# Peptides against a protein of PDB entry 8YVU: the designs that were tried, part 54

Target 1, 39 residues: chain A of PDB entry 8YVU
Amino acid sequence: PQLCYILDAILFLYGIVLTLLYCRLKIQVRKAAITSYEK
Target 2, 160 residues: chain B of PDB entry 8YVU
Amino acid sequence: TWLTVLKKEQEFLGVTQILTAMICLCFGTVVCSVLDISHIEGDIFSSFKAGYPFWGAIFFSISGMLSIISERRNATYLVRGSLGANTASSIAGGTGITILIINLKKSLAYIHIHSCQKFFETKCFMASFSTEIVVMMLFLTILGLGSAVSLTICGAGEEL

## One batch from the design tools (peptide; aimed at target 2 F129)

Design b2_p25_3 (made by RFdiffusion4; failed a check: a stray cysteine)
Pose (drawn by RFdiffusion4):
Structure b2_p25_3 (pose): chain A 39 residues (1-39), chain B 160 residues (1-160), chain C 29 residues (1-29), chain P 25 residues (1-25)
Amino acid sequence: as target 1 above (39 residues)
Amino acid sequence: as target 2 above (160 residues)
Amino acid sequence: CYILDAILFLYGIVLTLLYCRLKIQVRKA
Amino acid sequence: VAPQLCYILDAILFLYFIVLTLLYC
């Protein structure tokens, strides 16, 4: 009954999860590009 | 086979360490700049008053930088420094967890007994704001400490 | 406030959709 | 003060979405 930031609290978790998943994907793709471009 | 997986997956732990260090500064500067932290009737601030946002800000940052540079550049003396920075950050997080827990204990002791019936917007909006902020910081610090301990245990993997 | 929260509430949907598309594309690669 | 602190918190959350767009590009 006192909403706004209570619903806005889970959005910070949503931001953290996405901003870590993108970092993990970028590092993984960079490693895959280095391993595939060597030969 | 745990050691190999932890070794090959290393610099993302440094990414989340530096993300914790960077996001700790913003909260610490905003909270310590918007209003004085020594004239609170409920003395709500028991973590920002102890320097915790500025106690592990350039502390987690150096451990994340060392962990990131470790796989980028395999320096002779950088491997030794990375383990020390990781274990010092593990100790700093261990202290931060218990200081943040006693901050939650005091904030709940303030808001619990006759200070404010039901939710906020009666007399102590700052008390609920500080409680939510510290809970978010505690969760983010747990996330950072788990990666710091995982990197500390992964980095040795050998005698000395 | 509430509407401001709603405007950034669906930005996660599109972000995750593009993230899944990138994942499927990289899996094909 | 209460709307100002709420906006500052929304600004921090909005910055995450900008950083996500940059990481996607």

Design b2_p25_3_s1 (made by RFdiffusion4, then SolubleMPNN; from b2_p25_3, 18 letters changed)
Fold by OpenDDE base, seed 3:
Structure b2_p25_3_s1 (fold): chain B 39 residues (1-39), chain C 160 residues (1-160), chain D 39 residues (1-39), chain A 25 residues (1-25)
Amino acid sequence: as target 1 above (39 residues)
Amino acid sequence: as target 2 above (160 residues)
Amino acid sequence: as target 1 above (39 residues)
Amino acid sequence: LKEELLLLLLALLLSFFILINQLLA
């Protein structure tokens, strides 16, 4: 049971990190698209 | 193509938010059905007494639905509405997290005070169960908040 | 403890979905960068 | 109250399933 809670914490942290990275990539895609459209 | 992908992502985030809300509601209903919270001594289920699973789930559900609708219709007024709903959901999520943390502290304190060596004692079992449910709800609320914030940022970007 | 395992399963699934989305988004960023470089 | 809440939960679940299907289609 204690190991399960540790795993939950790790998976939760992983989810948060992935979400942040996903947001960053999304912003990059948007910026790239805007730059491409202005050309 | 990238806009289409972004749209799909926003819809996915909305769906995730709704799913989170539904899971929270499910936990709330299960707790209410299995346990008579009104007769439980102490503040172990303070978050449930405050009705957080209900109003929190409603806010997240509305936010997610509005987000999906705004993406589908691509109307300016819907985008603004979605932004407002997501902001409200974010605030609700933050409040919910606070309530859940307080509840968790009380539950843990209860377990400590009663020295729950005997897990099969009704009080200790209830406290442990409450703690587990509150932790799960906390994780779900954080996920919902993350989705709501993401949708808010996306909506704000579209308005600019 | 049983709830912990359920949470682990949900978080694991969430992590997989996010990873797939991240990969797709990364591919899009690469495509956008290539298109911008060709201009 | 409990029965109403259960019905609401079921409705939300159904709505979610419909939404997922629309998203995946």
Scores: peptide ipSAE 0.517, ipTM 0.816, DockQ to the pose 0.072
OpenDDE base, seeds 1, 2, 4, 5: peptide ipSAE 0.504, 0.517, 0.514, 0.510; ipTM 0.801, 0.820, 0.815, 0.812

Design b2_p25_3_s2 (made by RFdiffusion4, then SolubleMPNN; from b2_p25_3, 21 letters changed)
Fold by OpenDDE base, seed 2:
Structure b2_p25_3_s2 (fold): chain B 39 residues (1-39), chain C 160 residues (1-160), chain D 39 residues (1-39), chain A 25 residues (1-25)
Amino acid sequence: as target 1 above (39 residues)
Amino acid sequence: as target 2 above (160 residues)
Amino acid sequence: as target 1 above (39 residues)
Amino acid sequence: LKLELLLSLLSLISRFFELSLQLLQ
């Protein structure tokens, strides 16, 4: 049971990091789309 | 700037793969240190007896390292090497998942047969512990496979 | 302990989905960058 | 023999970890 909680913590941290990276990438795609529209 | 971000992402995926591999190795070593798998009756630790925590972690680590190196050097030959390593790691991960699923089924069957109502029995405790470790390794293996596949797709995209 | 395993499964699925979405987004951004370079 | 194998494995893991950290820097 304790190992499960450790795994949960690792997976949770990984999920947060991936979410942040996904958000950053989504913002970059939006910026690129706006820049391409202005050209 | 975007290529730099993509490179950082590949590096992150490689680091994640290496970290996953290291965690798998740590679990493997801890289990081997605490438990004498050779004296354990049955197939509860079949994945450990097969050495999966070791070779699987090595494959994932090599794949992650090669991916990071390939990303840093930006050389075409390294991209091909990384792609090959990631493919090999993906195959290894798939094989590992299969082994772990088989081990998990055997562990669950063992628990069911012995009707482990009393977790204080040594055999039931070992089976439960094995099941927990196998599940953790399964999750780590799938994470490693996901990272390897992601890196493979990224590498293939760079070759096109 | 059972709840912990369920949480692990959910977090794991979330991680896989995010990874796939991230890959798709990365491919889209690469295609957009190539198209912008050809213009 | 088993203890020696465990120690060798542990040393290999530690070296691998150090190499991984060097690659990250």
Scores: peptide ipSAE 0.521, ipTM 0.827, DockQ to the pose 0.053
OpenDDE base, seeds 1, 3, 4, 5: peptide ipSAE 0.514, 0.517, 0.519, 0.516; ipTM 0.819, 0.824, 0.824, 0.821; seed 3 fails the geometry check

Design b2_p25_3_s3 (made by RFdiffusion4, then SolubleMPNN; from b2_p25_3, 19 letters changed)
Fold by OpenDDE base, seed 5:
Structure b2_p25_3_s3 (fold): chain B 39 residues (1-39), chain C 160 residues (1-160), chain D 39 residues (1-39), chain A 25 residues (1-25)
Amino acid sequence: as target 1 above (39 residues)
Amino acid sequence: as target 2 above (160 residues)
Amino acid sequence: as target 1 above (39 residues)
Amino acid sequence: LLDNLLLELLNLLLSLFILSERLLQ
């Protein structure tokens, strides 16, 4: 049971990090799309 | 640019694979040091008895190292070697998942048969601990397999 | 304790899905960058 | 030994995170 809680904490942190990275990448895709539309 | 980004992704995947391998090896060594698996009755630790944490960790470690070296040296022979190692690691990961699922089923069956309400009973504690370790190993093996398959696809794409 | 295992499964699935989406998004950014370089 | 391994693992994860951010820029 204690190992399960540790795993939950690690997975939760990993999920937060991936979400932040995904948001940053999504912003980059949008910027690239806007730049391509202006050309 | 695309190749450079793919190379950086390969390094990340390789490092993830090595990390997964090291975690699996650490868990395997800790379990083997604390528990005399050879004297444990039943198939609760069948994956450990088969030595999966050790040989699986070795395969994943070699695959990850070869992927990193292949990216750094950018040599054709290393790309082929990395592809072969990643394929072997993917097969090993699939076999490991199968063994872990079987072990998990046996552990769960043991808990259900003995109606383990008393967590402090030695047998029930060992079965619960085994189940937790097997679940963690299963997650790590799935992550390792995913990285190995991804590296294999990337390597195959570079050879075409 | 049972809730912990369920949470682990959900977080793990979420991590896999986010990783796949991140890979797809990264491929899209790269395709957009290549297209912008060819123009 | 376990604490040192955990710290080393954390440092490796942090290095990977920093590398991932640099790849995104």
Scores: peptide ipSAE 0.502, ipTM 0.806, DockQ to the pose 0.147
OpenDDE base, seeds 1, 2, 3, 4: peptide ipSAE 0.487, 0.497, 0.504, 0.489; ipTM 0.808, 0.815, 0.819, 0.814; seeds 1, 3 fail the geometry check

Design b2_p25_3_s4 (made by RFdiffusion4, then SolubleMPNN; from b2_p25_3, 19 letters changed)
Fold by OpenDDE base, seed 3:
Structure b2_p25_3_s4 (fold): chain B 39 residues (1-39), chain C 160 residues (1-160), chain D 39 residues (1-39), chain A 25 residues (1-25)
Amino acid sequence: as target 1 above (39 residues)
Amino acid sequence: as target 2 above (160 residues)
Amino acid sequence: as target 1 above (39 residues)
Amino acid sequence: LLEELRLLLLALILSLFILILELLS
């Protein structure tokens, strides 16, 4: 049970980091799309 | 096609495989450091006794590294090497899954037989700990196998 | 304890899905960059 | 012997980790 909680913490942290990276990447995609539209 | 998508993600898959391998090694080292597996009664840690965290991680790491190198250099000989390594890693992953499933069954059986109502009892604690670690390793091994298989398919596609 | 295992499963699934989405998004960014370079 | 094996395992893990970092750079 204690290991389960540790795993939850690790997975939760991983999820947060991935979410942040995903948001960053999504912003980059949007910027690239805008740049391609202006050309 | 799905093959094209996998080819584009080859480096990412390789990195993921390496990371998975490293996590497996970390779990193996933690278990070996905290527990004296040799003195534990039963086959609760059969996967660890077999050295799976070590050799499995090595195979996955090599496979991932070769995949990354092959993608970066774009050389035919590296592609073949990566394909071979990924195939070996896939086989290793499959074997590892089998070992982990067997270990999990033994651990669960042990818990059931001893009716572990007292969690703080050493035997029950060890069995529960083993079960949790084995489950985690099983998930990691599945991820590693998935990446290795994906890389193998990509490599095979490049040879055609 | 049972809730912990359920949470682990959910977080694990979430992690896998996010990883796949991140990969997909990364590929899109790369494609957009290549297209912009060819123009 | 077991302690030596543990140290060897740790060294191998560290070496692998360094190698991965070098590959990623």
Scores: peptide ipSAE 0.475, ipTM 0.798, DockQ to the pose 0.063
OpenDDE base, seeds 1, 2, 4, 5: peptide ipSAE 0.468, 0.466, 0.494, 0.473; ipTM 0.794, 0.788, 0.806, 0.802; seed 4 fails the geometry check

Design b2_p25_4 (made by RFdiffusion4)
Pose (drawn by RFdiffusion4):
Structure b2_p25_4 (pose): chain A 39 residues (1-39), chain B 160 residues (1-160), chain C 29 residues (1-29), chain P 25 residues (1-25)
Amino acid sequence: as target 1 above (39 residues)
Amino acid sequence: as target 2 above (160 residues)
Amino acid sequence: CYILDAILFLYGIVLTLLYCRLKIQVRKA
Amino acid sequence: TFLLFAAIFFLIAVIAIFFFYFFSH
């Protein structure tokens, strides 16, 4: 009954999860590009 | 096989360490700049007053930088420094967790007994705001400490 | 406030859809 | 790269709502 930031608290978790998943995907793709471009 | 997986997967732990160090500065500066932290009737601030946002800000940052540079450049003396910075960050997080837990204990002791019936917006909105902020910091610090301990136990993997 | 929260509430849907598309594309690669 | 920048911008916008709600009182 006192909403706004209670619903806005889980959005911070949503932002953290996405901003870590994109970093992990970028590092993984950079490693895959390095391993595939050597030969 | 745990050691190989932890060794190959290393610099993302430095990414999340430096993300914790970067996001700790913003909260610490905003909270310590918007209003004085020594004239609170409920003495709600028991973590920002102890320097915790500025105690592990350029502390997690140097452990994350060392861990990122470790795979980028395999320096002779950088491997030794990375383990020390990881274990010092593990100790700093261990202290931060307990200080933040006693900050939650005091904030709940303030809001629990006759200070404010039901939710906020009666007399102490700042108490609920500080409680939510310190809960978010505690969760983020747990996330960061788990990666710092995982990197500390992955980095040695050998005698000395 | 509430509507401001709603405007950035669907930004996550599109961001996760493009993230899944990138994943499927990289899997095909 | 642009999607990561968009995710960081989304996280900053979520944090700004906390402080904007504080200044609204």

Design b2_p25_4_s1 (made by RFdiffusion4, then SolubleMPNN; from b2_p25_4, 15 letters changed)
Fold by OpenDDE base, seed 1:
Structure b2_p25_4_s1 (fold): chain B 39 residues (1-39), chain C 160 residues (1-160), chain D 39 residues (1-39), chain A 25 residues (1-25)
Amino acid sequence: as target 1 above (39 residues)
Amino acid sequence: as target 2 above (160 residues)
Amino acid sequence: as target 1 above (39 residues)
Amino acid sequence: DELLELAILFLLLTFSLFFLLFLSN
């Protein structure tokens, strides 16, 4: 049971980190698309 | 100033309502599929017996969808419809909170009465499971109510 | 404790979905970078 | 696309709240 709570914490942290990275990457894709359109 | 902020976040609030509704439906369907609520002793699942996860989710989903459509089309009739739907959802959310609090009290009382020292007893497990699910549903309902009230205030401000 | 295992399953599924979305977005960024370099 | 981002952020917030609740119990 203790291992389950530790796993929950790790998976939760992983989810937060992935979401932040996904948002950053999406912003980068949008910026790249805008710069490509201006060329 | 606050009204202007709410108008900018109207779409976000609508999405929040829809997401809350979907999560509530998921919890309702999972609990109903895994557990035979009718054969469970006590009123530890009174909120589920009342069907709150289903009708509450429907109200929040409709309110959220109408809010999003109203914002996108910016039509006066849609704004009024969204205002009405959000008002109804706010009332439903308040009722849901009341039902969930009553359920939570019953589940906690059940745990205290049976002196659940042995977690592996089926009755104690069901009571603890009910308590955890009801708490989750309560938080979701509070979030949904907050979004519905915010959308109601935003819609009322547009009518003035 | 049993609810912990259910939460683990949900968080694990969420992590998998986010990982797949992140991979797709990363591939899009790479493609955009390659096309920008060829211009 | 922006709506999807907001939806994901909301999901994360809800998951965060649920996680805090589970940790508090």
Scores: peptide ipSAE 0.431, ipTM 0.760, DockQ to the pose 0.107
OpenDDE base, seeds 2, 3, 4, 5: peptide ipSAE 0.430, 0.434, 0.443, 0.417; ipTM 0.759, 0.763, 0.770, 0.747; seeds 3, 4 fail the geometry check

Design b2_p25_4_s2 (made by RFdiffusion4, then SolubleMPNN; from b2_p25_4, 15 letters changed)
Fold by OpenDDE base, seed 1:
Structure b2_p25_4_s2 (fold): chain B 39 residues (1-39), chain C 160 residues (1-160), chain D 39 residues (1-39), chain A 25 residues (1-25)
Amino acid sequence: as target 1 above (39 residues)
Amino acid sequence: as target 2 above (160 residues)
Amino acid sequence: as target 1 above (39 residues)
Amino acid sequence: DKLLELALLFLLDVFSLFFELFNSL
């Protein structure tokens, strides 16, 4: 049972980090698309 | 186009908000159906007594729906409306997290005071169940807040 | 305890989906960068 | 996009059902 809660915390943290990374990657893709459109 | 990808991601975030809201509503309804919260002594279910699963789910659902509609119609007025709704949902989510943390502290204190060695005692079982539900609701609320904030940032970026 | 395992399953599924989306997005960024380099 | 639209419509239906359920309680 305690291991389950620890796993929840790890998975939750992983989910937050992945969400942030995904947002950053999306912003980078947006910038690349804008730069390609201006050329 | 990259704009299409970004739109798909905004829709995904909106769907995530709605899904989070629906899960919160499901938990709220299950708890209210199984437990008569009004007869439970103490503040173990303070978040449920405050109706957080209901109003929080409504706010997140509205925010998610508005975000999806705004993205689909590409109307400036809908973008502003979605931004406002997402901001409101973010505030609601923050308030919800605070309420849930307070509830969690009370539940943990209750477990500690009653020295719950026997899990099968009704009071200890209810306190443990409450703690588990509150933790789940806390995680869902944080996810909802994250999605709402993300949509707010995206909407603000479109207005600039 | 059972709720913890259910939460773990949901978070795990969410993590897998996000990872797949991140990988797809990363591949798209790479393809866009290659196309921009060939122009 | 059509799948997402269908999913949204389904979510709306579920939400409506929950709303009716809450109004009935």
Scores: peptide ipSAE 0.492, ipTM 0.810, DockQ to the pose 0.056
OpenDDE base, seeds 2, 3, 4, 5: peptide ipSAE 0.433, 0.447, 0.462, 0.444; ipTM 0.793, 0.804, 0.811, 0.796; seeds 2, 4 fail the geometry check

Design b2_p25_4_s3 (made by RFdiffusion4, then SolubleMPNN; from b2_p25_4, 16 letters changed)
Fold by OpenDDE base, seed 1:
Structure b2_p25_4_s3 (fold): chain B 39 residues (1-39), chain C 160 residues (1-160), chain D 39 residues (1-39), chain A 25 residues (1-25)
Amino acid sequence: as target 1 above (39 residues)
Amino acid sequence: as target 2 above (160 residues)
Amino acid sequence: as target 1 above (39 residues)
Amino acid sequence: DELLELALLFLLLTFSLFFLLFSSF
């Protein structure tokens, strides 16, 4: 049971990090698309 | 204005309602499939016995779907229908919260009465499980209610 | 403790989905960067 | 796409709340 809670914490942290990275990457794609349109 | 912000987020609120409804339905079906609630001593699963995960999920799902459709089509009749559905869902959510709170009190009382020192006893385990599930359902219901109320306010603002 | 295992399963599934979405987005960024370099 | 991001944020928030809740018991 203790290992389960540790795993939950790790998976939760991983989910948060991935969500943040995904958002950042999506913003980057949008910025790149805008820059390409202006050229 | 607050109304303008809510109108912009109407589709998101609808999606939130649908998601909340689906999660509630999933929990209801899982609990009913894994546990024979009828043979469980006490009222630790009173919310499930009342069928709240099912009818509540239906109300939230319908209200969410109607809200999304109303926003996408921008038809007056759909707006009115969505307003009615969201109002009904808000009432259902409030009722659900009440049921869940009562269930939670019963579950906690059960734990205290049986002096659950040994977690591995079946009765104590079931009471603990019920408490955790009910609390989770309570949070989902609060989220669903919040979205339904927000959509109701948006719909009312469009009619005025 | 048993709910912990269920949570682990949900978080694990969420992590997999986010990883797939992140990979797709990363590929899009790379394609956009290559296209910008060729211009 | 913006709705998807918002939905993901909401999902993350809900998971966070559930995690905190289960950790408190």
Scores: peptide ipSAE 0.484, ipTM 0.792, DockQ to the pose 0.110
OpenDDE base, seeds 2, 3, 4, 5: peptide ipSAE 0.486, 0.482, 0.491, 0.478; ipTM 0.793, 0.792, 0.797, 0.787; seeds 2, 4 fail the geometry check

Design b2_p25_4_s4 (made by RFdiffusion4, then SolubleMPNN; from b2_p25_4, 16 letters changed)
Fold by OpenDDE base, seed 4:
Structure b2_p25_4_s4 (fold): chain B 39 residues (1-39), chain C 160 residues (1-160), chain D 39 residues (1-39), chain A 25 residues (1-25)
Amino acid sequence: as target 1 above (39 residues)
Amino acid sequence: as target 2 above (160 residues)
Amino acid sequence: as target 1 above (39 residues)
Amino acid sequence: DELQDLALLFLLEVFSLFFLLFQSV
């Protein structure tokens, strides 16, 4: 049971980190697209 | 300005509502398929017994779909339909929240009364499971209600 | 415990989906960066 | 694209809230 909860915590943290990274990456893509359009 | 923001996010809110509905429906179907709620001691799954996951999911799904369709087609009749559906979904969400809160209270009370020190006891496990599921459903219901209310406000703003 | 395992499964699936989306987005960023460099 | 970002943010929020709720119970 403790291992299960630990796994949940790890997976949750992983999900949060991935989401943050995804958001950052998406923002970067948008910025790159805007910059390419202005050229 | 806030209405304009909500209008821009209408499709997102609709999708969110549909997603929330689907998740609630999934939880309901899984619980009903795996557990015979009628034979469970107490009202640990009162929300499921009331069928909230099903009818609530239907309402949220319909409202979300109508909202998306209304946004895409920009037809007055669809806007009105979406407004009505979102209103109904808001009512359903409120009712669902009430049911879920009651269920949560009962589940927590059960855990407290039985002094569930042994998590592995079947009754304590079921109560804990119910509590977790109810909390999840409560959250989903709150999200659905929020989306439905937001869509309702947007729709009302378009009618004015 | 069983619920914990179910949660693990859900979180795991979520993590996989996010990872796939992140990979797709990363590829897009790379493509955008290459395109911007060629201009 | 903007909608997708919003959807992702919402999904995060939902996930975060669920996790917090599970920790609180």
Scores: peptide ipSAE 0.495, ipTM 0.792, DockQ to the pose 0.105; fails the geometry check
OpenDDE base, seeds 1, 2, 3, 5: peptide ipSAE 0.488, 0.494, 0.485, 0.482; ipTM 0.783, 0.786, 0.783, 0.781; seeds 1, 2, 3, 5 fail the geometry check

Design b2_p25_5 (made by RFdiffusion4)
Pose (drawn by RFdiffusion4):
Structure b2_p25_5 (pose): chain A 39 residues (1-39), chain B 160 residues (1-160), chain C 29 residues (1-29), chain P 25 residues (1-25)
Amino acid sequence: as target 1 above (39 residues)
Amino acid sequence: as target 2 above (160 residues)
Amino acid sequence: CYILDAILFLYGIVLTLLYCRLKIQVRKA
Amino acid sequence: SFFLVVYFVLLVSAFVVGIFVVSSV
């Protein structure tokens, strides 16, 4: 009954999860590009 | 096979360390700049007053930088420094967890007994704001400490 | 406030959809 | 109302720093 930031609290977790998943994907793709471009 | 997986997957731990260090500065500067932290009737601030946002800000940052540079550049003396910075960050996080837990204990002792019936917006909105902020910091610090300990136990993997 | 939260509430849907598309595309690669 | 504004400023700043870290990787 006192909403706004209670609903806004899970959005910070959503932001953290996405900002970490994108970093993991970029590092993984960079490693895959390095391993495939060597030969 | 846990050692190989932890070795090959290393610099993301530095990414999440440096994300913790960077986000810790913004909270610390905003909380320590908006209002004085020594004239609180409920003495709610028991973590920002102890320097915790500025105690592990350029502390996690250096451990994350060393861990990122470790795979980028395999320096002779950088491997030794990376383990020390990881274990010092593990100790700093261990302390930060218990100081943040006693901050939650005091904030709940303030809001629990006759200070404010039901939710906030009666007389102590700052108490609920500080409680939510510290809970968010505690969760982010648990996330960061778990990666710091995982990197600390992955980095040695050998005698000395 | 509430509407401001709603405007950034769907940004996550599109961001996760593009993230899944990138994943499927990289899996095809 | 003031602390709600401070709360939204903190969340926006945390998202901006997150995007900055993702763009620096």

Design b2_p25_5_s1 (made by RFdiffusion4, then SolubleMPNN; from b2_p25_5, 17 letters changed)
Fold by OpenDDE base, seed 5:
Structure b2_p25_5_s1 (fold): chain B 39 residues (1-39), chain C 160 residues (1-160), chain D 39 residues (1-39), chain A 25 residues (1-25)
Amino acid sequence: as target 1 above (39 residues)
Amino acid sequence: as target 2 above (160 residues)
Amino acid sequence: as target 1 above (39 residues)
Amino acid sequence: KQLLDIYLELFLKVLQIGLEVVNSV
């Protein structure tokens, strides 16, 4: 049972980190697209 | 196109929020149906007494739905509405986390004080069950908060 | 304990989906960067 | 008891909305 809760915490943290990284990557792509459109 | 992928991602985050809200509501309804919280002595179910599973789930559900609608219609007024809803959901999530942490501390303290070695005692069973549900709700609330904050940041970035 | 395993399954599925989306986004960013470099 | 009934109704409404969203995706 303790291992299950630890796994939940790890998976949860992983999900948050991935979401943040995804948002950052999305912002970078948008900036790159805007820069390419202005050229 | 990148915009299409980004839209799908916002929809995914919105769906995740709605799913989280639905799970929270399901847990709330199950607890309310199985347990008469009004007759339970102590603050073990303080979060349920405050109605957090319900109003919190409503806020997250509304935020998720508005995010999906905003993404589908691509209208400026909907983007602002989604940003406002996500901000409100983020505040609600933060408040919910605080309430759940307090409830968790009380539940753990109760278990410790009563030295619940006998799991089959009604009071100890209820305290353990409450602790498990509160932990699950805490995880769901943090997930919802993370999604709401992410959507808020993305929406704010689009307005700038 | 049973609820913990259900949560693990949901979080695991969520993590997989996010990872796939992240990979797709990363590939798109790379393609966009290559296209911008060739111009 | 009245509060519980209100919460139940709200829950059912949210559930219906959630199902509609899932079906629309």
Scores: peptide ipSAE 0.500, ipTM 0.822, DockQ to the pose 0.081
OpenDDE base, seeds 1, 2, 3, 4: peptide ipSAE 0.486, 0.487, 0.491, 0.493; ipTM 0.806, 0.824, 0.822, 0.820; seeds 2, 4 fail the geometry check

